# Peptides against a protein of PDB entry 3EFO: the designs that were tried, part 31

Target 1, 262 residues: chain A of PDB entry 3EFO
Amino acid sequence: SQLADLYKSCETDALINFFAKSAFKAVLHQPLKVIREILVNQTAHMLACYRKNCASPSAASQLILPDSMKVLPVYMNCLLKNCVLLSRPEISTDERAYQRQLVMTMGVADSQLFFYPQLLPIHTLDVKSTMLPAAVRCSESRLSEEGIFLLANGLHMFLWLGVSSPPELIQGIFNVPSFAHINTDMTLLPEVGNPYSQQLRMIMGIIQQKRPYSMKLTIVKQREQPEMVFRQFLVEDKGLYGGSSYVDFLCCVHKEICQLLN

## One batch from the design tools (peptide; aimed at target 1 Y50 L63)

Design b2_p11_3_s2 (made by RFdiffusion4, then SolubleMPNN; from b2_p11_3, 4 letters changed)
Fold by OpenDDE base, seed 2:
Structure b2_p11_3_s2 (fold): chain B 262 residues (1-262), chain A 11 residues (1-11)
Amino acid sequence: as target 1 above (262 residues)
Amino acid sequence: SVPHHLIDIPS
């Protein structure tokens, strides 16, 4: 059917880009609450239509996502949690304006990365492999105190270090003996020259490649103050400014779909 | 048919 073809061919990243720009344009003339409601409504309607017309029957307790939209909800939630769409006094007008303008000029690939960062487990690197490590979901649950993670969203780059990060990796990356010796004020990794350091730098270079903006590197130690900033990019978790977790958002969307279909 | 993903939604 035509609908089936539509859902098969849907490009979620393009859709999110469209929704983001549409929403960010709308903020000039509509209340933020209304815009958020519209986005949720649009999401629910698309998925309700799929469930009604294209999907095989499933349990009422299950949310059905077409394969092409398997990540639509998570991206939509990220969009909803963006400072541009949040009506919190803690968010300055300048920051809102800045991010609004940024997104308005972003291509599909840029906005995709912007809304859902890459989170790479650097501690799992194989120096003999040229392959990038597989990204993990942007949630605190995917972090480990023993791990080192690189996060990038096209604008910012964070190197997060667990309190129990392997000393050998710390030495390899920073040329310091321990976690405590890492200088978090640095914005560039030292040229240590060992294979691990080189590989990490290569990965960072790949991530930076073809991005319109140079990503500033921030070194983040677990449990230190800057980690709070880093955690804001763990977009599947509950947001600082009242944004829902991905799980909560799924529940919300599911509920709305059910309401539409019942 | 369109391939799909099922997500269990907690009650």
Scores: peptide ipSAE 0.428, ipTM 0.916, DockQ to the pose 0.892
OpenDDE base, seeds 1, 3, 4, 5: peptide ipSAE 0.423, 0.417, 0.407, 0.416; ipTM 0.917, 0.916, 0.913, 0.913

Design b2_p11_3_s3 (made by RFdiffusion4, then SolubleMPNN; from b2_p11_3, 5 letters changed)
Fold by OpenDDE base, seed 2:
Structure b2_p11_3_s3 (fold): chain B 262 residues (1-262), chain A 11 residues (1-11)
Amino acid sequence: as target 1 above (262 residues)
Amino acid sequence: SVPHHLIDIPE
């Protein structure tokens, strides 16, 4: 059917870009609450239509996503949690305006990365491999106290270090003997010159490649105050200002789909 | 049917 073909060919990244720009345009004329409701409603309607017309029967307790839209909910939740769409007085008008303007000019690839960052386990790097480490889900649950992670969203780059990060890697990256010696005020990694450092810099370069903005690097130590900023980019977690976790959002979407179909 | 992904939704 034409619907089946549509869902097969759907490009979620393009769809999110569209929704983002549409929503951010609507901010000028509609209440934020309404905009958020519309986005959720649109998501639910698309998925309800799929469930009704294109999906095989499944348990009522299961959310069914076409493969092409497998990541639609998570991106949608990220969009909903963007400061532009949040009705929080803590968010300044300037910040809203800035974020809005950024997204309004973003291409599909840029917005995809912006809404859902890459989170790479740097501590797992094989210096002999030219392959990028596989990204993990943007959630605290994927972090490890023993790990080092690089997060990038096209605008910002964070190097997060667990409190128990391997001293060898710390030495390799920062040329300091321990976690405690890392200076988080630095915005550039030192030119240590060892294979690990070189590989990390290469990875950072690859991530930076073809991005319209130079990403500022922020070094983040676990359990230090600046980690709060980093945690805001763990988009699958519950937001600082009350935004839903990915799991909560899935439940919300599922409930709305059920209401539409039952 | 279109290939799909199933997510168990906790009650």
Scores: peptide ipSAE 0.423, ipTM 0.916, DockQ to the pose 0.885
OpenDDE base, seeds 1, 3, 4, 5: peptide ipSAE 0.421, 0.417, 0.407, 0.418; ipTM 0.913, 0.914, 0.910, 0.913

Design b2_p11_3_s4 (made by RFdiffusion4, then SolubleMPNN; from b2_p11_3, 6 letters changed)
Fold by OpenDDE base, seed 2:
Structure b2_p11_3_s4 (fold): chain B 262 residues (1-262), chain A 11 residues (1-11)
Amino acid sequence: as target 1 above (262 residues)
Amino acid sequence: SVPHVEIEIPE
């Protein structure tokens, strides 16, 4: 059917780009609450239509997503949690304006990375491999105290270090003997020159490739105050300013779909 | 049919 073909060929990244720009345009003449409701409603309607017309019968407790849209909810939640769409007095008008303008000019690839960052476990790097480490989900649950992670969203790059990060890796990256000796005020990694350092720099270079902005590097130590900023990019977690976790959002979407179909 | 992912939603 035509609907089946549509859902097979759906490009979620393009759709999110469209929704983001549409929503960010709408903020000029509609209340934020209404915009958020529309976005959730649109998501639910698209998925309800799929369930009704294209999916086989399944249990009511199951949320069914076509493969092409399997990441639509997570991206939508990220969009909803963006400062532009949040009704919080703590968010300055300048910040809202800045991010609004940024997104309005972003291409599909840029917005995809912006809303859902790459989170790479670089502590697992094989210096002899030319492959990038597989990205993990942007949640604190995917971090480890023993791990070192690189997060990038096209604008910012964070190097997060667990409190129990291996000293040998710390030495390799920063040329210091321990976690405590890492200077988080630095915005550039030192030129240590060992294979691990070189590999990390290569990865950072690859991530930076074809991005319109030079990403500022921030070094983040676990459990230090600056980690709070980093945690805001763990987009699947509950947001600081009332944004839902991905799991909670899925429940919300599911509920709305059920309401539409029942 | 269109390939899909099923997610169990807690009640």
Scores: peptide ipSAE 0.335, ipTM 0.888, DockQ to the pose 0.919
OpenDDE base, seeds 1, 3, 4, 5: peptide ipSAE 0.323, 0.323, 0.334, 0.333; ipTM 0.884, 0.885, 0.889, 0.888

Design b2_p11_4 (made by RFdiffusion4)
Pose (drawn by RFdiffusion4):
Structure b2_p11_4 (pose): chain A 259 residues (1-239, 243-262), chain P 11 residues (1-11)
Amino acid sequence: SQLADLYKSCETDALINFFAKSAFKAVLHQPLKVIREILVNQTAHMLACYRKNCASPSAASQLILPDSMKVLPVYMNCLLKNCVLLSRPEISTDERAYQRQLVMTMGVADSQLFFYPQLLPIHTLDVKSTMLPAAVRCSESRLSEEGIFLLANGLHMFLWLGVSSPPELIQGIFNVPSFAHINTDMTLLPEVGNPYSQQLRMIMGIIQQKRPYSMKLTIVKQREQPEMVFRQFLVEDKGGSSYVDFLCCVHKEICQLLN
Amino acid sequence: PPPPEVVFQPP
């Protein structure tokens, strides 16, 4: 009968999986704007209830989120930015219908990765003694002109290359000497390489391991290339609203529930 | 208005 126990026991990934499927089913019944509104308001409602009933007294300038829901807003914003709940500019209806379908079948492990892609820094990789590098936030702010990154959501795998990308790596991987020497339209498996091209192929394997679909590799050269597609998977940035924007929005309506 | 401060509390 205590609300504190309800919140202490929640799982964000499980909640995100439900909201996603619930919203994606509703796309075939209601205006998308209506669906998005229900999602945002339900999110503000859950948090406002915690604030007025469980949270110890705190200043109004603060937004209180339970531990169980620390990253719930970030993921909810990712759902709202997803092309299924978004619109016309680019992204075919065939792409939306397809992604809407893929999510309807997903387990928790799949939906977690789908809505929050995994961004791995590759240029800072520890040679032959690896075990998959620490992940980095899904934002352009964590990309470096000197860096090479791996981004995966379970369906797509992007190998991102910065402009001042170390030629030493571009050689040990693409077998070519320089950055401007790579052609994106040749997105096939590169072998050779002794320390790196192997350590990279090692992590590309480990990532695919538990994943049902074999991912489509897409190489992205930084500055004005196909990168426009890649930017979509940096879900923390604005690309809908940014993570911070959404957080700023939820607080407004949580306050509107004046308590 | 500026962004609110985010605080985390255990239930």

Design b2_p11_4_s1 (made by RFdiffusion4, then SolubleMPNN; from b2_p11_4, 4 letters changed)
Fold by OpenDDE base, seed 2:
Structure b2_p11_4_s1 (fold): chain B 262 residues (1-262), chain A 11 residues (1-11)
Amino acid sequence: as target 1 above (262 residues)
Amino acid sequence: PPPPEILYQEP
């Protein structure tokens, strides 16, 4: 059907860009609560329409998504948890304005990365390979105390160190003997010169390529206070101010879809 | 991002 073809051709990254800009424009004349409700409603309606008209027969208890929109809910949840759409007094008007203006000018690729960061397990690096490590889901559950992870969202870059990260890797990256010796005030990695260091720097360079902004590097140690900031970029988890986790949001969307179809 | 793990998707 024509409708089925439409869903197949839909690009989620473009769609989320559109929704983001639309929502961020709407904040000027609509209450935030209404905007959030509209976004959830739109998501549910689109998916309900697919379920009704395009999807193969299946149990009503299942959340059925078209392949083209398989990551729409996670992006939508990220959008909903953005500070621009939150009415918390802890978030300054300046911060909202700043984030709003940033997104309003972002292209599709930029907004994709902005709303859902790349989280790379760099402790798994093969120094002989030019391939980037496979990104993991942005959740604390995907972190490892023994691991080292690079997170980038187009504006910020974080190097997260697990408390039990291998000393040899720490030595390779920072030229210090242990986790405790890492200086988190640094904004640049030292020029250690070994293959691992060079590989990491290459990866960072690749991530920085074709991005409109130079990403500031922040070194984050697990269980230190600055990690709280880092955790806000783990967008599949609950937000600081009670925003839904990805799983909770999926349940919410599914419930609404069922209500629409029943 | 990586695909969701808990969703049913059309093949």
Scores: peptide ipSAE 0.056, ipTM 0.735, DockQ to the pose 0.219
OpenDDE base, seeds 1, 3, 4, 5: peptide ipSAE 0.047, 0.044, 0.031, 0.027; ipTM 0.665, 0.697, 0.700, 0.676

Design b2_p11_4_s2 (made by RFdiffusion4, then SolubleMPNN; from b2_p11_4, 5 letters changed)
Fold by OpenDDE base, seed 4:
Structure b2_p11_4_s2 (fold): chain B 262 residues (1-262), chain A 11 residues (1-11)
Amino acid sequence: as target 1 above (262 residues)
Amino acid sequence: EPPPEILIQEP
């Protein structure tokens, strides 16, 4: 059917870009609560329409997503949790304005990365490989106290160190003997020169490629205060400023779909 | 409440 073809050809990244820009434009003349409700409603309607008209029958307890939209909910939740759409006094007007303008000018690829960061397990690097490590889901559950992770969203880059990060990797990256010796005030990695360091630098370079903005590097130690900033980019988790976890959002969307169809 | 089971389908 034509409708089925539409869903099959849907580009979720473009759709999210559209929703983001539409929402961020609407911020100027509509209440944030209304904007958020509209976004959730649109999400639910799209998925309800699919379930009603295109999907194979399934249990009501299941949330059915077309393959083309399998990441729509997570990105939508990320959009909803963006500071521009949150009515929190902790978020400065300047920050909202800044991010709003950034997104309004972002291309599809940029906005995709912006809303859902790339989180890479750096501790798994193969120094002999030219391939980037496979990204993991942006959730605390995917972190490891023994791990080292690089997070990038096109604007910021974080190197997160678990409290039990391997000393050999710490030595390789920072040329210091232990986690405690890492200076988190640095915004550049030292030129250690070993293969691991060079590989990491290469990866960072690749991530930076074709990004319109130079990403500042922030070194983050687990359990230190600055980690809280990093945690905000774990977008599948519950937001610091009232945003839902991805799991909670799925429940919300599912309920709304059910309401639409029943 | 547990999250819904996600089912991915091809249209």
Scores: peptide ipSAE 0.440, ipTM 0.922, DockQ to the pose 0.884
OpenDDE base, seeds 1, 2, 3, 5: peptide ipSAE 0.438, 0.428, 0.282, 0.433; ipTM 0.922, 0.918, 0.825, 0.921

Design b2_p11_4_s3 (made by RFdiffusion4, then SolubleMPNN; from b2_p11_4, 4 letters changed)
Fold by OpenDDE base, seed 4:
Structure b2_p11_4_s3 (fold): chain B 262 residues (1-262), chain A 11 residues (1-11)
Amino acid sequence: as target 1 above (262 residues)
Amino acid sequence: EPPPEVLIQEP
């Protein structure tokens, strides 16, 4: 059907870009609560329409997503959790204004990365491979105390180190003997010169490639205070400033869809 | 409340 074709051809990243810009424009003349409600409503309506008109019959307890929109909810939740759309006093007006303007000028690819960061388990890095490690979901559940992860959202880059990260990797990256010796004040990795260090630097370079802004590197140790900043980029988790986890958002969307269809 | 089961379909 024509409608089915529409859903097949849907580009979720473009849609999110559109919603983001629309919402961020709307903040100038509409209450944030209303904007958030509209976004959720639009999400639910799109998915309800699919379920009603295109989807194969399924149990009411199931949330049905067309393949083209399989990541729509997660991106939408990320959008909803962006500081621009959050009415929290902890977020400065300057920060909101800054991020608003950034997103308003972002292309589709940029906004996609911005809302849902790339999180790479670099502790699994194959120094002989030219391929980037496969990204993992942006959730604490995907971190490991034994791991080292690189996170990038097009504006910021974080190197997160678990408390039990391998000393050999620490030595390879920082040329220090242990986790405790890592200086988190540095914004540049030392040029240690070993294959692992070189590979990591190359990966960082690839991530930086084709991005309009230079990403500042922040070194983050697990369980140290600065980790809280990093945790904010684990967008599938519950937000610091009242945003829902991805799981909670799915529940919310599902309920609204059911309400629309029943 | 457990999250809904997510099913991905291709129309």
Scores: peptide ipSAE 0.450, ipTM 0.922, DockQ to the pose 0.869
OpenDDE base, seeds 1, 2, 3, 5: peptide ipSAE 0.447, 0.440, 0.328, 0.445; ipTM 0.922, 0.919, 0.832, 0.920

Design b2_p11_4_s4 (made by RFdiffusion4, then SolubleMPNN; from b2_p11_4, 5 letters changed; failed a check: too like the target's own chain)
Amino acid sequence: SPPPEILIQEP

Design b2_p11_5 (made by RFdiffusion4)
Pose (drawn by RFdiffusion4):
Structure b2_p11_5 (pose): chain A 259 residues (1-239, 243-262), chain P 11 residues (1-11)
Amino acid sequence: SQLADLYKSCETDALINFFAKSAFKAVLHQPLKVIREILVNQTAHMLACYRKNCASPSAASQLILPDSMKVLPVYMNCLLKNCVLLSRPEISTDERAYQRQLVMTMGVADSQLFFYPQLLPIHTLDVKSTMLPAAVRCSESRLSEEGIFLLANGLHMFLWLGVSSPPELIQGIFNVPSFAHINTDMTLLPEVGNPYSQQLRMIMGIIQQKRPYSMKLTIVKQREQPEMVFRQFLVEDKGGSSYVDFLCCVHKEICQLLN
Amino acid sequence: SVSHHSFSIPS
């Protein structure tokens, strides 16, 4: 009968999986604007209820989120930015209908990765003694012109290359000497390489391991290349609203529920 | 006490 126990026991990934499927089923029944509004308001409602009933007294300039829901807003914003709940500019209906379908079948492990892609820094890789590098937030702010990154959501796998990308690596991977020597349209498996091209293929394997679909590798050269598509998977940035924007929005309506 | 996270929201 205590609300504190309800919140202390929640799981964001499980909640996100439900909201996603619930919203994706509703796409075939209601205006998308109506669906997104329900999502945002339900999110503000859950948090406002916690604020007026469980949270110890705190200043109004603060937005209080339970531990169980620490990353719930970030993921909810990712759902709202997703092409299924978004619109016309680019992204075919065939792409929307397809993604809407893929999510309807997903387990928790799949939906977590689908809505928050895994961004791995590759240029800072420890050689032959690896075990998959620490993940980095899904934002352009964590990309470096000197860096090479791996981004995966379970369906797509992007190998991102910066302009001042170390030629040493571009050689030990693409077997070519320089950055401008790589052609994106040749997105096939590169072998050779003794320390790195192996350590990279090692982590590309470990990533695919638990994943049902074999991911489509897409190489991205930084400045003005296909990168436009890649930017979509940096879900923390604006690309809908940014993570911070959404957080700013939820607080407004949480306050509107004046308490 | 119930544990939680607080974020400062500027006006």

Design b2_p11_5_s1 (made by RFdiffusion4, then SolubleMPNN; from b2_p11_5, 5 letters changed)
Fold by OpenDDE base, seed 2:
Structure b2_p11_5_s1 (fold): chain B 262 residues (1-262), chain A 11 residues (1-11)
Amino acid sequence: as target 1 above (262 residues)
Amino acid sequence: SVSHVAIEIPE
């Protein structure tokens, strides 16, 4: 069917780009609450339509996503949790305006990375391999106290270090003997020159490549105050300002779909 | 039919 073909060919990254720009434009003339409701409603309607017309019968307890939209909910949740769509006094008007303008000019690839960052477990790097490590889901549950992770969203780059990060890796990256010696005020990694350092720098370079903005590097130690900022980029977790976790959002979407179909 | 992913929703 034509509808089936549509869902098969759907490009979620393009949809998110469209929804983001549409929502951010709507901010100028519609209440934020209404915009958020519209986004959730649109998500539910698209998925309800699929379930009704394109999917085989399934249990009521299951949320059914076409393969082409398997990541739609997570991106949509990220969009909903963006500061532009949040009416919190803690978020300055300037910050909202800034991010709004940024997204309005972003291409599909840029917005994809912006809403869902890359989180790379660099502690698993093979210095003899040119392959980038596979990204993990942006959640605290994917971090490890023994790990070192690089997060990038096209605007910011974070190097997160677990409290139990291997001293040899710390030495390799920072040329200091221990976690405690790492200076988090630095915005540049030292050029230590060992294979691990070189590979990390290469990875950072690849991430920066073809990005329209130079990403500022922030060094983050686990359990230190600046980690709170970093955690805001773990977009599958609950947001600081009332945003839902990915799991909670899935439940919300499922409930709304059921209401539409029953 | 279109291939899909099924997610079990708790509660």
Scores: peptide ipSAE 0.429, ipTM 0.911, DockQ to the pose 0.865
OpenDDE base, seeds 1, 3, 4, 5: peptide ipSAE 0.411, 0.405, 0.410, 0.409; ipTM 0.904, 0.905, 0.906, 0.905

Design b2_p11_5_s2 (made by RFdiffusion4, then SolubleMPNN; from b2_p11_5, 6 letters changed)
Fold by OpenDDE base, seed 1:
Structure b2_p11_5_s2 (fold): chain B 262 residues (1-262), chain A 11 residues (1-11)
Amino acid sequence: as target 1 above (262 residues)
Amino acid sequence: SVPHVAIEIPE
């Protein structure tokens, strides 16, 4: 059917880019609340239509997503949680304007990475492997106190260190004896020259490749104040300024779909 | 039908 073909061929990354730019344009002439409602409504309607016309029967307790849209909800939630669409006094007008401008100029690949960062467990690196570590979900639940993670969203790069990160890795990366000795004011990693350091630098280089902006590196220690900024990029978690977690958003979408179909 | 994923939603 025509609808079936549509859902099979859907490119969610392009769709999110479109939604983002459309919403950010609408900010100039529509209330933020209305814009957010429209985005949620559009998401629910698309998925409701699929469930009604293209999906096999399923239990009412299940949210059904076509394969092509399996990541649509998470990206949509990230969009909804962006400062441009939030009406919070803590967010400056300048910040809103800045991020709005950035997204309006982003291509499909750029916006995808911007809304959902790459989070890489670099503490598991095999120095003998040429493969990049597999990205994990952007949630606190995927972090470990014993781990070291690299986060990148195309604009910023963070190196997050757990309080119990391995001393040998700290030595390998920073050439210091312990976690306490790491200087978080640094924006560049030292050239230690060992295989692990070189591997990390290579990974960072690969991430930077083909990106329009040079990503500034921020070193973050777990439980220190700057970690709060880092945590905002764990986009599947609850946002600082009232944004929902991914799980909560799924529940919201599911509820709205059910309302549309009942 | 179009292939899909199903996510269990807690009530």
Scores: peptide ipSAE 0.461, ipTM 0.931, DockQ to the pose 0.896
OpenDDE base, seeds 2, 3, 4, 5: peptide ipSAE 0.453, 0.450, 0.453, 0.449; ipTM 0.928, 0.928, 0.929, 0.927

Design b2_p11_5_s3 (made by RFdiffusion4, then SolubleMPNN; from b2_p11_5, 6 letters changed)
Fold by OpenDDE base, seed 1:
Structure b2_p11_5_s3 (fold): chain B 262 residues (1-262), chain A 11 residues (1-11)
Amino acid sequence: as target 1 above (262 residues)
Amino acid sequence: SVSYVAIDIPE
């Protein structure tokens, strides 16, 4: 099943919302370093408690997550990587304030999508199907140069095109003959009128209808400069501003758990 | 028994 579906079925969605708001409130009166340490510590303690008291015997090299918290680490890492909790000169005060305000007003469902975006492989769309494509993990490893992906986090929407994306799909979406002809300055897709275009528009519409904010569309070509912005939403990867990959975070959490249990 | 997920962590 999709990560989003798993997350919705767990109580972790409420926890992440709580942690996010608590941390973002604490930013006003506590050092960022302390806040981050608290979040990591809380995560480790919760999981350590489970391992000690509830988990079956396992190898020391394994991180054991209860079913109800199996997605907690990934979302926690996303929270830790948010600009509000990072002290980087590249991040403006205005941006921090903006995102802080946004999250402070978000409900559980909104914060869930915000911290872990939906990444949809639209190049595999079946125009005859009414089903949305299954979301993939937000990592570069899930992208393909031959693919076209739609990313949405409730605030922004990105259409990412691989350098080798199918010309027929490009024609279908943009009504241009090739990748090179796509104008990335566009914020709206043309109404081409073919089934594929209509299907994509429908998907975008469905995603938008579920969110309280109007999402601006950004068209991104692979290997162009704006792709760097898009890559920041691949939250399982290493962050540009010092954030860890999901894998690295898991290692960190595991290490801390082991220390707590030793 | 409680369901859980085991993730292999690289050393």
Scores: peptide ipSAE 0.281, ipTM 0.844, DockQ to the pose 0.639
OpenDDE base, seeds 2, 3, 4, 5: peptide ipSAE 0.275, 0.272, 0.256, 0.265; ipTM 0.839, 0.840, 0.834, 0.834

Design b2_p11_5_s4 (made by RFdiffusion4, then SolubleMPNN; from b2_p11_5, 5 letters changed)
Fold by OpenDDE base, seed 1:
Structure b2_p11_5_s4 (fold): chain B 262 residues (1-262), chain A 11 residues (1-11)
Amino acid sequence: as target 1 above (262 residues)
Amino acid sequence: SVSYVAIDIPS
């Protein structure tokens, strides 16, 4: 199942929206370190309460998540890793201010996509199918050097190409003979007119639909400099500016829960 | 009974 589907089936979407707006409001009056600590504590307390009062018997080495909060930790970690809550000189004040303002005005659906992007394996497209490809987890581990992936978070859209992307797909999408010939400075795909190109454009259109902002397309080649920007949206991985991976965050939360219950 | 997910946490 797609993470997005799971997220929509629980109350986490509303919670993360609330936490995000609360935290981003608090930034104006509280130190970032304090805000981050509060978010982690809140997460741990909620889960500790569930474990104490509702959870079935389980090993101490297991983190137990209620069904309604299955994806709360991953989204919470994404929130914690957002530039608004990070104090790094590499992140401009303008960028933090911009994203803060954006999130403050986002609805539940918008913030959901913003904090956890859609990552679609475009190389697996069936041109005869009207169904969108199933999204994969936002981690480098889910990418393939032979693959082509589309990432969207409601503000940005990336088309990532592996170094070994199929030449036939490259030809189909860009009308060029090879990976090396792809111009990453373009922000629009050419209208090649073949079924694959048309389907990709359709998918991009669907993703853009019902979004308040027009997403600019960035074409990214694996191992080129712009890929570093793309990787920042692989939110389950370790952040460039000190953010934890999802796995590390789970460990942190688990330890805190254990401390609360012991 | 409430449904839940159990995640193994490494030491």
Scores: peptide ipSAE 0.288, ipTM 0.843, DockQ to the pose 0.627
OpenDDE base, seeds 2, 3, 4, 5: peptide ipSAE 0.285, 0.279, 0.265, 0.272; ipTM 0.839, 0.839, 0.834, 0.834

